# Designs tried in a protein design run: peptides against a protein of PDB entry 5FRP. Part 37

Target 1, 225 residues: chain A of PDB entry 5FRP
Amino acid sequence: VEWTESIPQIIATREDISKELNQALAKTFIDSDPRVRRTSVMIFNKVPVTEIWKNITNKAIYTSLLHLAREKHKEVRELCINTMAKFYSNSLNEIERTYQNKEIWEIIDTIPSTLYNLYYINDLNINEQVDSVIFEYLLPFEPDNDKRVHRLLTVLSHFDKKAFTSFFAFNARQIKISFAISKYIDFSKFLNNQESMSSSQGPIVMNKYNQTLQWLASGLSDSTK

## One batch from the design tools (peptide; made by RFdiffusion4, then SolubleMPNN)

Design b1_p12_6_s3 (from b1_p12_6, 7 letters changed)
Fold by OpenDDE base, seed 4:
Structure b1_p12_6_s3 (fold): chain B 225 residues (1-225), chain A 12 residues (1-12)
Amino acid sequence: as target 1 above (225 residues)
Amino acid sequence: EKSIYELELEKW
């Protein structure tokens, strides 16, 4: 753990990390101790993306990072998901695609697919986190249309079939949520009107209101879990 | 295997 904690400083101060250090770092990502794995992931958060790309050249490190998105330890997994998404975004923004870094980009370009595949775990907490990182890092708000489209195409271009299906479902769900919210508002207005509530439609609308709320709530994680 | 979101789409 202590050694791994020193790595960010080493990367920040040294221009060239030896092959041996890269190999040692790679091992920390698969360490049995979650604390070691966590510390390893934190390297990607603490070190500028440009320095990471420069100094971390072992592809196994990046592959291992991606693998941690599915690990059992909740804290490490959550950290990994956030870190991975952020790293992807930063890489797209700051790292040029060259012949020399092509192999690393091949891995990094799978991050969106890796994230969207997490929806198949069918865990509400994971789903919410993935939703969050998608909006924050993968497909952030971009006022420039060309940049936004380019980003979208970049994300989609490396999707596997499952990721694409998940992407479609995710977007369709957003539309449905929007529609459900609209209905919720309409039903709420109706229910707040005493005359309407006293009508024959009152109970019917109340039922629809409840169904709408239940549907909306079903997509939310239980904060108590 | 379908994601929760896919399943939700089927229920709508």
Scores: peptide ipSAE 0.273, ipTM 0.857, DockQ to the pose 0.855
Fold by OpenDDE base, seed 3:
Structure b1_p12_6_s3 (fold): chain B 225 residues (1-225), chain A 12 residues (1-12)
Amino acid sequence: as target 1 above (225 residues)
Amino acid sequence: EKSIYELELEKW
């Protein structure tokens, strides 16, 4: 009978410890030292997604993680973007939606919108990274049409207006890039043919080739920056 | 505010 009296104290103590730990962890995400922030983000990479959802119950931690996507410190930002995208994907795959985790899901479901909103920063490096994580984690290749559509609908279901606009712009850009690459190939083939180059169309195609290259290059980040 | 992709689309 004595053990039953100790259980509430143990539960209370554990809850207090858990709360304290979560509060302490939340502070690390806003620490002035980027190394501390980095380490905090890495928790989401090192700990299985199921354990994260179980043990990290303070919603402020998740909110802070998402906020770091706009971090001024490049390394922390880049890590955060990759981490949150991967975490989103893993959560969709491994975590069931329950009443208990609803509040956390409300935050996690905003990750796609958060990522697509990064395009408004108009930074080429950020854009490329967001492009990458979209294809790798948000909308990965899925041969099953039903699964692919379901994932797409899930991603879109929590978009804000800016994210939708960015999404459509992104897709339109992909189509244009594909077209431009196709034209680039055609022009390249033409230019590699001596007979074609000697024709009256030679200079015209050369100009179109250059324009196509310029357009394609303008959308690429400078690897040296 | 327009994203870079929106701006690129306007140039095309």
Scores: peptide ipSAE 0.271, ipTM 0.856, DockQ to the pose 0.854
Fold by OpenDDE base, seed 1:
Structure b1_p12_6_s3 (fold): chain B 225 residues (1-225), chain A 12 residues (1-12)
Amino acid sequence: as target 1 above (225 residues)
Amino acid sequence: EKSIYELELEKW
């Protein structure tokens, strides 16, 4: 009989401790020191996804993580973008949707939209990073058609209007890039042929080659910046 | 407001 009376107190104590820890952690995401914010983001990289979902129950923490995608501090922002994309992917793979975690999933499901909205910043470095995390984490290669479609539908199901617009633009751009690369290859082959270069078409193809190259290069970030 | 990718598509 005595052990039964102690159980509610133990549960309450653990809940209180968990709450306090969550509250403390929530504060670190909005700390003025970027080092503190960085460390907080790293928790999502170092701790298994299952443990995060189990122990981090304060939705404000997840919301704060997403907000750091627009962080002014470059290092923190870049880390956050990679972290949230990876966390999204891991969550989809490892975390079941339950009634208890519904509120957290509502936040996590907005990660794709959050990322696609970053294209409106019009920063080539950010764009490149978002491109990378899309292919690595959001829409990874999946040979199974049903799984691929399901993942795609999951990603799209929480898009806002801007995210959809960016998504379609992104895909259209990929098609154009593919076409441009094909042309680049064809032009390169032509220009490497001496007979072709000496023909009347030589200068015309050279011009098209340069234009194609310039277009392809313009979409790449400057690695020196 | 247009993203950079939307702008690039218009230039092609």
Scores: peptide ipSAE 0.269, ipTM 0.854, DockQ to the pose 0.895
Fold by OpenDDE base, seed 2:
Parts: C-alpha cells; sequence; structure tokens
Structure b1_p12_6_s3 (fold): chain B 225 residues (1-225), chain A 12 residues (1-12)
C-alpha cells in the first residue's frame, strides 16, 4: 500500500518510468488486498491524463483497470467505474491518437462498452452509477451539434452487441421517465383541485397517480443500501 | 441475459 501511494509522485516527477515500475504497478491492480487495488485506481484520479499516457505504457495496467469495474469489493468497484469514465473523457479531450499509443487506445476505446455492459448485472446501485457517469463523462452536455455528434459516434464505434442493446434501452427508458414525470405532475394538479377530486374521475386519477409513483420509485435504488 | 432496462421496456 505504501509503495503504491508513492506512485503518483513518481509519475509527476519523472519523465520516464522504468519498465520495471510499470510491471510492478500492474501487479498492484490484481493484488489480493482491496486497499492496494483501491490505491492503484486512485493513481488515475491523482495524476493528469497526459502524464498517465506518457508514463504508463504497460497495456496490462489499463486492461486491469477495466476489469475492476466488476470487482466484488463495492468501494473499489464504484471508484473504478467513476475513474475509468472520467479517464475516458479526459483522454478523448487531451490525448491525440498516434501510432505509438494505438495499442492503449484500443483498450481505452472499449470503456464505453465496458460500462454499458454493467447494466446486465441488474444491480440498481450499479445502474444508477453508470447512468451518472454516462451523463457526466461519456455523453456530456455539448451545445455544439457537430461536437456532440462526433462524441456520440466515437462512443458507439466500439460497442459490442450487448452495449448497443443496453444503449437503446437506456435511451428509451429516459423518454418513458420523462413521460411518467409529466403524468405525475398532471395527476398531482388534478388531485390538489377540490372540484376535480369530487368528480367521477377522482378515484380513477388517484389510482393512476399511485401507479405512476410506484413505477418511478421502482427504478430508483435504495440510498440506504 | 437482459438488462433491467430491457426488461422494463418489455413490460411497458
Amino acid sequence: as target 1 above (225 residues)
Amino acid sequence: EKSIYELELEKW
């Protein structure tokens, strides 16, 4: 753990990290101690993306990072998901594609697919986290249409079949959520009107209101878990 | 294997 904690400083101060250091770092990502794995992931958060690409040249490190997205240890997994999404976005924005870094880009380009595949775990907490990182890092708000489309195409260009399927399902769900919220608002307004509540439609709308609430709530994770 | 979101679409 102590050794791994020193790595960010080493990367920041040295232009050329030895092959041996890269190999040693690669081992920390698969260490049996979750604290070591956590510290290893944190390197990607503490060190600028440009320095990571410059100094971490062992492709096994990047592959191992992506594997931690399915880590059994909750804290490590959650950290990894956020870290890899952010790292992907920063890489797209700051790292040029060259012949020398092609092999690393081949791994990094799979991050979107890796994230969208997490929906198949069918865990509400994981789903919410993936939703969050998609909006924050993968497909952030971009007012420029050309840039937005380019980012979208980049993200989709390396999807596997499962990722595409989950992508379409995700988008369809967003539309449904929007519709449900709209209906919830309408029903709430109706139920707050005394004349409307006393009408023959009162009980019917109340039932629809409850159903809408239940549907909306079912899609949310328990914040206490 | 289907994701929760795929299953939700089928129930709608």
Scores: peptide ipSAE 0.276, ipTM 0.859, DockQ to the pose 0.838

Design b1_p12_6_s4 (from b1_p12_6, 9 letters changed)
Fold by OpenDDE base, seed 5:
Structure b1_p12_6_s4 (fold): chain B 225 residues (1-225), chain A 12 residues (1-12)
Amino acid sequence: as target 1 above (225 residues)
Amino acid sequence: SESIYEKELKKW
């Protein structure tokens, strides 16, 4: 743990991280101690993306990072999912595609598929997290249409079949959620009007309101779990 | 209960 904790500083200070250090770092990602794995993932959060690409040249490290998205330890998994999504986004924004880094990009380009494939685990907490990182890092809001389309095409360009399926399902769900929220708002407005509540439609709208809330709630993870 | 997402995934 202590050794791994020192790595961000080393990466920040040394231009040429030795092959040996890369090999040692690769081992920390598969360490039996979740704390070591966590610390290893944190390297990607603490070190600028440009420095990571420069200094971490062992492909196994990137592959191992992606594998941690499915690990058993919840905290490490959650950290990994956030980290890889952020790293992907930062890489797209800051790292040029060159012949020299092609092999690393081949791995990094699979991050979107890796994330979308997590939906097949059928875990509500994982689903919520994946939803979050999609909106935050993979397909963030971009007002520029050209940039938005370019990002979308980039994300989709390396999708496997399962990821595409998940992508479409995700979008379909978002549309439904949006519709439900819209209804919720409309019903809420109706119910907040005393005249409307006193009408024959009052009880009907109240029922629909409750159904809408129940539906929305059913799609949310239990924050208590 | 099947999540909304699970329901959508089954449609594809």
Scores: peptide ipSAE 0.019, ipTM 0.554, DockQ to the pose 0.213; fails the geometry check
Fold by OpenDDE base, seed 3:
Structure b1_p12_6_s4 (fold): chain B 225 residues (1-225), chain A 12 residues (1-12)
Amino acid sequence: as target 1 above (225 residues)
Amino acid sequence: SESIYEKELKKW
């Protein structure tokens, strides 16, 4: 843990991290102690993206980071998912694609696929987190159409078949959620009107309202888990 | 009517 905690400082102070150090760092991502793995992931959060790309040249480190998305330890997994999504977004924004960094980009470009593939685990907590990082980092709100399309194409261009399928499923789900929320609002407005509630439709709308709430709630994770 | 959110989702 202490050694791994020193790595951000080393990266900041040294122009070139030795091959041996990179190899040692790669091993920390697979350490049996979740604290070591956590600290390793935190390197990507503490060190600027430009310095990471400059100093971490061992591709095994990046692949190991991506593997932690399926980590059994919840805290490490959650941290990793957020970290890799953010790192992907920052890399797209700040790192130029060159011949020298091509091999690393080949790995980083798989982050979207890695994230979308997490939906197949069928865990509500993971699904919610993936939903969150998609909107925050992968496909953020962008009012410029050209930029939005470019980002979308970038994300999709490296999808595997499963990720692509997951992408369509995600979008379909979002549309359904949006529709349900819209109906929830409509029903709520109806139920807030006394005249409407006293009508023959009152009980019917109340039932639909409850069904809509139940459906929406069924897709939410238990915050206590 | 299609919600603003639904319209936005169709852009993707």
Scores: peptide ipSAE 0.005, ipTM 0.417, DockQ to the pose 0.045
Fold by OpenDDE base, seed 1:
Structure b1_p12_6_s4 (fold): chain B 225 residues (1-225), chain A 12 residues (1-12)
Amino acid sequence: as target 1 above (225 residues)
Amino acid sequence: SESIYEKELKKW
């Protein structure tokens, strides 16, 4: 743990990290102690993306990072999911694709697929987290149409079949959610009007309102679990 | 309280 905790400082201060250090770091991602694995993931959060790409050249480290998305240890998994999504976004924004880093990019480009494949675990907490990182890091809001399309194409270009299926399911769900929210708003406005509430439609709308609310709530993870 | 999905949808 202590050794791994020192790595961010080493990466930040040294221009050339030895092959041996990379090999040692790779081992920390598969360490039996979840604290070691956690600390290893934190390197990607503590070190600027440019320095990571410069100094971490062992492919196994990046591959191992992606594998931790399916880690049984909840804290490590959650950290990993956020970390890899952020790292992907930062890499797209800050790292140029070169011949020298091609092999690392081949791994990093699979992050979207890795994340979308987590939906198949059918865990509400994981789903919520994946939803969050998609909107925050993978497909953030972009008012520029060309940039938005380019980002979308970049994300999709490395999808496997399962990821595509998940992507479509996700989008379909979002449309449904949007529709439900719209209904919720309409029903809320109706119910806030006393005249409308007193009408024959009042009880009907109240029922629909409750159903809509229940449906929306069912898609949310229990914060207590 | 605004649901997480409402917040995300407002970004789009």
Scores: peptide ipSAE 0.005, ipTM 0.441, DockQ to the pose 0.046
Fold by OpenDDE base, seed 4:
Structure b1_p12_6_s4 (fold): chain B 225 residues (1-225), chain A 12 residues (1-12)
Amino acid sequence: as target 1 above (225 residues)
Amino acid sequence: SESIYEKELKKW
């Protein structure tokens, strides 16, 4: 753990990390101690993306990072999912695609698929996290249309079949959620009007309101679990 | 209860 904790500083201070150090670092991602794995993931959060790409040249590290998205340890998994999504976004924004870094990009380009494939685990907590990182990092809001389209195409271009299916399902769900929210607002407005509530439609709208809320709530994870 | 996402996944 202590050794791994020192790595961010080493990367920040040294121009080149030895092959041996990279190999040693790769082993920390598969360490039996979740604390070691966590610390390893944190390297990607603490070190600028440009320095990571420069100094971490062992492809096994990146592959292992992606593998931790399915980690059994909740904290490590959650950290990994957030980290890899952020790292992907930062890489797209800051790292040029070159011949020299092609092999690493081949791995990094699978991050979107890796994330979308997590939906098949059928875990509400994971689903929520994946939803979050998609909006925050994979497909963030971008006011420039060309940039948005380019990002979207980049994300989709490396999808496997399962990821595409998840993507379509995700978007379909988003449309439905949007519609439900719209209805929720309409019903809320109606119910906030005393005259409307006193009408024959009052109870009907109240019922629809409750159904809409229940439907919306069903898509949320239980924060108590 | 089946999540909204699960329901959508089953449709594809």
Scores: peptide ipSAE 0.021, ipTM 0.550, DockQ to the pose 0.213; fails the geometry check

Design b1_p12_7_s1 (from b1_p12_7, 5 letters changed)
Fold by OpenDDE base, seed 2:
Structure b1_p12_7_s1 (fold): chain B 225 residues (1-225), chain A 12 residues (1-12)
Amino acid sequence: as target 1 above (225 residues)
Amino acid sequence: IELPDIFKKELP
């Protein structure tokens, strides 16, 4: 009987401990030391997504995570962008939407919009990273058409106007990249033909080839980074 | 809404 009476107190104590832990963790995301912020972000990489959702219940933590995507400290920002994209993908795959977690989902569902808005910073490194996480985590290759469409709709459902604009522009750029690659191949074939190079078109194609290469080099993400 | 700079780059 006494043991059963202590159970609610133990549960309450654990809940209190959990609350305190969450409050303490929330503070670390806004710590002045970038090393502390980095360590906090790494929690989302080291702990399984299911355990994160279970144990991190303070909304402020998730909100703070998203804010770090625009942090001035490069290393923390880069880590955050990769982390939130991966976390979003894992959450979609592994976490059921319930009444209890709806408020956290309201935050997590804004991750795609947050990421697509980063293009407006007009930073080359950020752009490359956003490109990467889109292909790896937000809109990965999915052979099942229904799943792919559902994923796409989910990603778009919480876009702001800027994110939508970036989304369409992104897709248009991908088409341009594909076209440029095709032209690069054609120009390369032309330039490798001695007869073609000796023609009046030789210098013109050479110029276009160089311009195409320059464009590709400026627009493609560095796969070596 | 002004497009981000990366999306303004025209093909040669």
Scores: peptide ipSAE 0.491, ipTM 0.942, DockQ to the pose 0.782
Fold by OpenDDE base, seed 3:
Structure b1_p12_7_s1 (fold): chain B 225 residues (1-225), chain A 12 residues (1-12)
Amino acid sequence: as target 1 above (225 residues)
Amino acid sequence: IELPDIFKKELP
């Protein structure tokens, strides 16, 4: 009988501890020290997604995480972008949509839009990172057509207008990249043929080769920055 | 909506 009477107090204590922890954690995401912000983001990388959803119930934490994608501090921003993309993917795979977690899902569902909007910053490093996380986490290779389509529809269903525009432009760019690579290969084959290089077309193809290479390289961030 | 700069680059 006495043990049963202690259960409500234990539950209440745990709920209180959880609430306090959430409040404390929420403050760390807006801390002035980038090291503190970094550590907070790392929680989403170190803790299993299921445990995050269970224990982090304050929606402000998730909103703050998404906001850090535009953080001024480069390292924190880069970590955040990777973290939120991975978290989104893991959530789609492992977390069921329920009435209880609806408010959190409303935030998480905006991650793809948030990421595609980063292209408008016009930063080469950010662009490269967004390219990477799209292929790794948002729209990964999926051999099952139904799953692939479902994932795509899920990603698109919460886009804003800017994200849609960026999405279509991204896809068009991928086609251009593919074409450029094909041309690069063709030019390389031509340039490796001595007879072809000695022809009147030799200098022309060399120029096109260089231009194609420069175009391909321009899509990559300068590793020295 | 203006396109991001990365998407404005035309192939040579």
Scores: peptide ipSAE 0.493, ipTM 0.942, DockQ to the pose 0.831
Fold by OpenDDE base, seed 1:
Structure b1_p12_7_s1 (fold): chain B 225 residues (1-225), chain A 12 residues (1-12)
Amino acid sequence: as target 1 above (225 residues)
Amino acid sequence: IELPDIFKKELP
């Protein structure tokens, strides 16, 4: 009988320890030292998603993670963007929606909107990173039509107006890129033909080829920065 | 809503 009376105290102690740990962890995300913030973000990369959801119950930690996507420190920001996108994807794949985790899901469900809103910063490096995480984590290749539709609906269901706008613009841009690549291939074939190059169209096609390349390259961040 | 700059680039 005496051991049963100790169980509530043990549970309470564990809850208190867990709460304190969560509170301490929450503070590290807003620490003035970027190394501390980086280390905190890395927890989400090093710890399995299931363990994160189990042990990190303070919603402020997840909110703070999302805020770091706009971090001034480049390394922390880049890490955060990759981390949150990956975490979103892993959560969708591995974490069930329950009554207990609803509040955390409300935050996590805003990750796609948060990412698509980063295009409005008009930073080429950020844009390239967002492009990458969209293809890798947000809307990955899925051969199953039903799964693709469900994933898409999940991503879109929490968009703000800006995210919707950037989403449609992103898709329109992908169509343009595909068209540009097709033209690039056609121009390349033309330029590789000696008879075609010797024709009156040679210089015209070469100019269009260069313009197409420049347009395609302009969507990529300069690797030298 | 103004589009992000990356999406305003027209094809040549």
Scores: peptide ipSAE 0.492, ipTM 0.942, DockQ to the pose 0.836
Fold by OpenDDE base, seed 4:
Formats: C-alpha cells, sequence, structure tokens
Structure b1_p12_7_s1 (fold): chain B 225 residues (1-225), chain A 12 residues (1-12)
C-alpha cells in the first residue's frame, strides 16, 4: 500500500519510469488487497493525464484498470468507474493519437463500451453510476456541434453489440424520463388545484402521479445500501 | 440481445 501511494509523486516528478516500475504497478491492480487496488486506481485520478500517458506504457495496466469496473469490492468498483470515465474524457481532450500510443488508445477506446456493458449486471447502484459518468465524462454537454458529433462518433466507434443495445435503450429511457417529468409537473399542477382535486378526475390523477413518481424513483438506487 | 432490466421498465 505505502509503495503504491508513492507512485503518483514518482510519475509526476520523473520523466521516464522504468519498465520494472510499470511491471510492479501492473501487479498492484490484481492484488488481493482491495486497498492496494484502490490506491492503484487513484493513480489515474491524481496524476495528470499527460503524465500518465507519458510514463505508464505497459498496456496491461490499462487493461487491468478496465477490469476493475466489474470488481466485487464496491468501493474499488465505484472508484474505478468514475476514474476510467474521467480518464477517457481527459485523454480525448488532451492526448493526441500517434503511432507510438496506438496500442494504449486501442484499450482506452473501449472504455465507453466497458461502461455501457455494466448495465447488464442489473444492479441499480451500478446503473446510477454509469448514468452519471455518461453525462459527466463520456458525452458531456458540448456547445460546439462539430465537437459534440465527433465525440459521439468516437464513443460509438468501438462499441460491441451489447454496448450499442444499451446505448439505444439508454437514449430511449432518457426520452421516457423527460416525458415522465413533464407528466409529473402536469399532475402536480392539477393536484395543487382544489377544484381539480374535487373533480371525478382527482383520484385518477393522484394515482397516476404516484405511479409516475414510483417509476422515476425506481431508476434510482437505494441511498441506504 | 436481451435488454438490461433498467431499460425494460414501462411508463405507467
Amino acid sequence: as target 1 above (225 residues)
Amino acid sequence: IELPDIFKKELP
């Protein structure tokens, strides 16, 4: 653990990290101790993306990072999902595609697919986290249309079949959510009107309101778990 | 391909 904690500083200060250090770092991602794995993931969060790409040249490290997205240890998994999504976004923004870094990009380009595949685990907490990182890091708001389209195409270009399926389903769900929110607002307005509530439609709208709320809430994880 | 469960929920 202590050794791994020193790695961010080493990466930040050294221009060239030895092959041996890369190999040692690769082993920490598969360590039996979740604390070691956590610390290893944190390297990607603490060190500037440009320094990571410069100094971490062992592709196994990046592959191992992606594997931790399905980690059984909740804290490590959650950290990994956020970290890899952020790292992907930062890489797209700051790292040029060159012949020398092609092999690493081949791995990094699979991050979106890796994330969208997490929906198949059918875990509400994971789903919520994936939803969040999609909007924050994978497909963030971009006012420039050309950049937005290019980003979208980049994200999609390395999807597997499952990721594509999840992507389209995700977008369809967003439309449904938007519709549900609109209905929630309409129902709320109706229910706030005393005359409307006293009408024959009052109980019907109340029921629909509750169902809409339940539907919206069902997409959220239990914050107590 | 079967959809993930989260995407199978129908609106009321």
Scores: peptide ipSAE 0.491, ipTM 0.943, DockQ to the pose 0.838

Design b1_p12_7_s2 (from b1_p12_7, 4 letters changed)
Fold by OpenDDE base, seed 2:
Structure b1_p12_7_s2 (fold): chain B 225 residues (1-225), chain A 12 residues (1-12)
Amino acid sequence: as target 1 above (225 residues)
Amino acid sequence: IELPEIFQKELP
């Protein structure tokens, strides 16, 4: 009988320990030392998504993770962007929506909007990273049409106005990139033909080729910086 | 809303 009466106290003590741990962890995301912030983000990258959802119950931790996407420290920001995108994808695939986890899902569902809003920073390195995580984690290749549509609707359902604007502009840019690559190939074929190069169109096509290359390169971050 | 700069680049 006495051991049964101790079980509620043990559960309460574990809840208290869990609460204290969550409170301590929440503070590490806003620590002044970038190394501490980095270590905190790495928890979300190293621990299975199911264990994160089970053990991290303080919503402030998730909110703080999302805020690090705009971190001034480059390494922490880059790690955070990749981590939150991956965490979002894993959560969609592995975590059921329940009444108990609804408040956490309300935060996690804003990750796509948070990422698409990063384009407004107008940083080439951030833009390239956001492009990458969109294709890898947010809207990955899915051969099943119903699953693909459902995921798209889920991603869009929590967009703000800026995220929607960036989303449509992103898709329009992808079409432009595809067109530019097609033109690059056509121009390259033309320039590799001696008869074509000796024609009156030779200099015109050479100019268009150079402009197309410059346009394609202007969308890339400088890998040397 | 002004578009991000990356999306304002027109093709040549």
Scores: peptide ipSAE 0.464, ipTM 0.937, DockQ to the pose 0.829
Fold by OpenDDE base, seed 3:
Structure b1_p12_7_s2 (fold): chain B 225 residues (1-225), chain A 12 residues (1-12)
Amino acid sequence: as target 1 above (225 residues)
Amino acid sequence: IELPEIFQKELP
């Protein structure tokens, strides 16, 4: 009997501790020190997704995580973008949608829109990172057509207008890249043929080859910056 | 809505 009476106090204490921890954690996401913000983001990478959803109940933490995608500090921003994309994917795979977690899902479901909106910053490094996380986490390769379609519909279901615009433009760009690569291959084959290079078309194809390479390279961030 | 700059690049 006495032990049973202590259980509510222990639960209450745990809830209080959990609440205090959540409040403390929420503050760390907006800390002036980028190292503190980085450490906070790393929690989402180190702790299993199921435990995150269980123990992090303050919606402000999730909102703050998403805001760090536009962080001024490059390292924190890059970490955040990867983390939130991965967390979204893991959540879709491992977390059931319930009445209790609905408010958190409302935030998490905006991650794809948040990511596609980052293209409007017009930063090459951000663009490259967003490209990467789309293929790795948002819309990964899925051989099952039904699963692939379901995933796509889930991703799109919470897009804003800018995200939709960016999404269609992204896909159009991928087609252009594929075409450019095909042309690059064709030009390379032509340039490797001595007879072709000695023709009147040789210099013309060489110019097109260089332009194609420049176009392909222009989509890449400078790794030295 | 103006497209992001990365999506405005035309192929040569």
Scores: peptide ipSAE 0.463, ipTM 0.937, DockQ to the pose 0.838
Fold by OpenDDE base, seed 5:
Structure b1_p12_7_s2 (fold): chain B 225 residues (1-225), chain A 12 residues (1-12)
Amino acid sequence: as target 1 above (225 residues)
Amino acid sequence: IELPEIFQKELP
């Protein structure tokens, strides 16, 4: 743990990291202690993206980071999912594609596919986190249409079949959520009108309102877990 | 390919 905590400072202060140090760092991502794995993931949050790309040249480190998205330890997994999504976004914004970094880009370009594949785990907490990182890091709000289209094409260009299927299903779900919210608003307006509530439709609309709320809430994880 | 469970939920 202690030596791994020093790695961010070493990467930030050195222009070149030895092959031996890269190999030692790669081992920390598969360490049996979840605290060591957590500290290793935190390197990607503490070190500027440009310095990571310059100094971390061992492909196994990037591959191991992506693998931790399916980690059994909840805290390490959650940190990894957020970290890899942010790292992907920062890399697209700040790192030029060159001949020298092509092999690392081949791994980084699979991050969107890796994230969209997490929906197949069928875990509500993971689903919420993936929803969040899609909106924050993968496909953020972009008012420039050309930039938005270019970003979308970049994200899609490295999808596997499962990720592509999950992507379309995600978008279809967003349309359903929007429709459900619109109905919730309509039902709420009806239920707030005393004359409408006294009508024969009052009990029917109340039931539909409750069902709509239950459907919207069913996509949310238990905040106590 | 079977869809993830979260995407199979039908509206009421």
Scores: peptide ipSAE 0.467, ipTM 0.938, DockQ to the pose 0.854
Fold by OpenDDE base, seed 4:
Structure b1_p12_7_s2 (fold): chain B 225 residues (1-225), chain A 12 residues (1-12)
Amino acid sequence: as target 1 above (225 residues)
Amino acid sequence: IELPEIFQKELP
């Protein structure tokens, strides 16, 4: 654990990291101790993306990072999902595609597919986290249309069949959410009117309001768990 | 391919 905690500083200060250090680091991602795995993931969060790409040359490290997205340990998994999504975004923004880094890009380009595949676990907490990182890191708001389209095409270009299916379903769900929110607003306005509530439609709208709220809430994880 | 459960929920 302690030596792994020193790695971010080493990467930030050294121009070249030995093959031996890369091999040692690769082992920490599969360590039986979740604290070691956590510390390893944190390297990608603490070190500038440019320094990571420069100094972490062992492709097994990147592959192992992606595998931790399905980690059983909740804290490590959550950290990994956020870290890999952010790392993907930063890499797209700051790292050029070269012949030398092609093999690493082949792995990094699968991050979106890896994330969209997490929906098939059918875990509400994972789903919520994936929703969050999609909007924050994978497909962030971009006012430049060309950049936005290019980013979208880049994200999609390495999807597997499951990721594509999940992607389209995700977008369909977003439309449904938007519709549900609109209805929630309409129902709320209706219910705030005493005359409307006293009408024959009052109980019907109240029921629809409750159902709409329940539907919206059903997509959220229990924050207490 | 079966959709993830979260995406199978129909609106009321």
Scores: peptide ipSAE 0.464, ipTM 0.938, DockQ to the pose 0.839

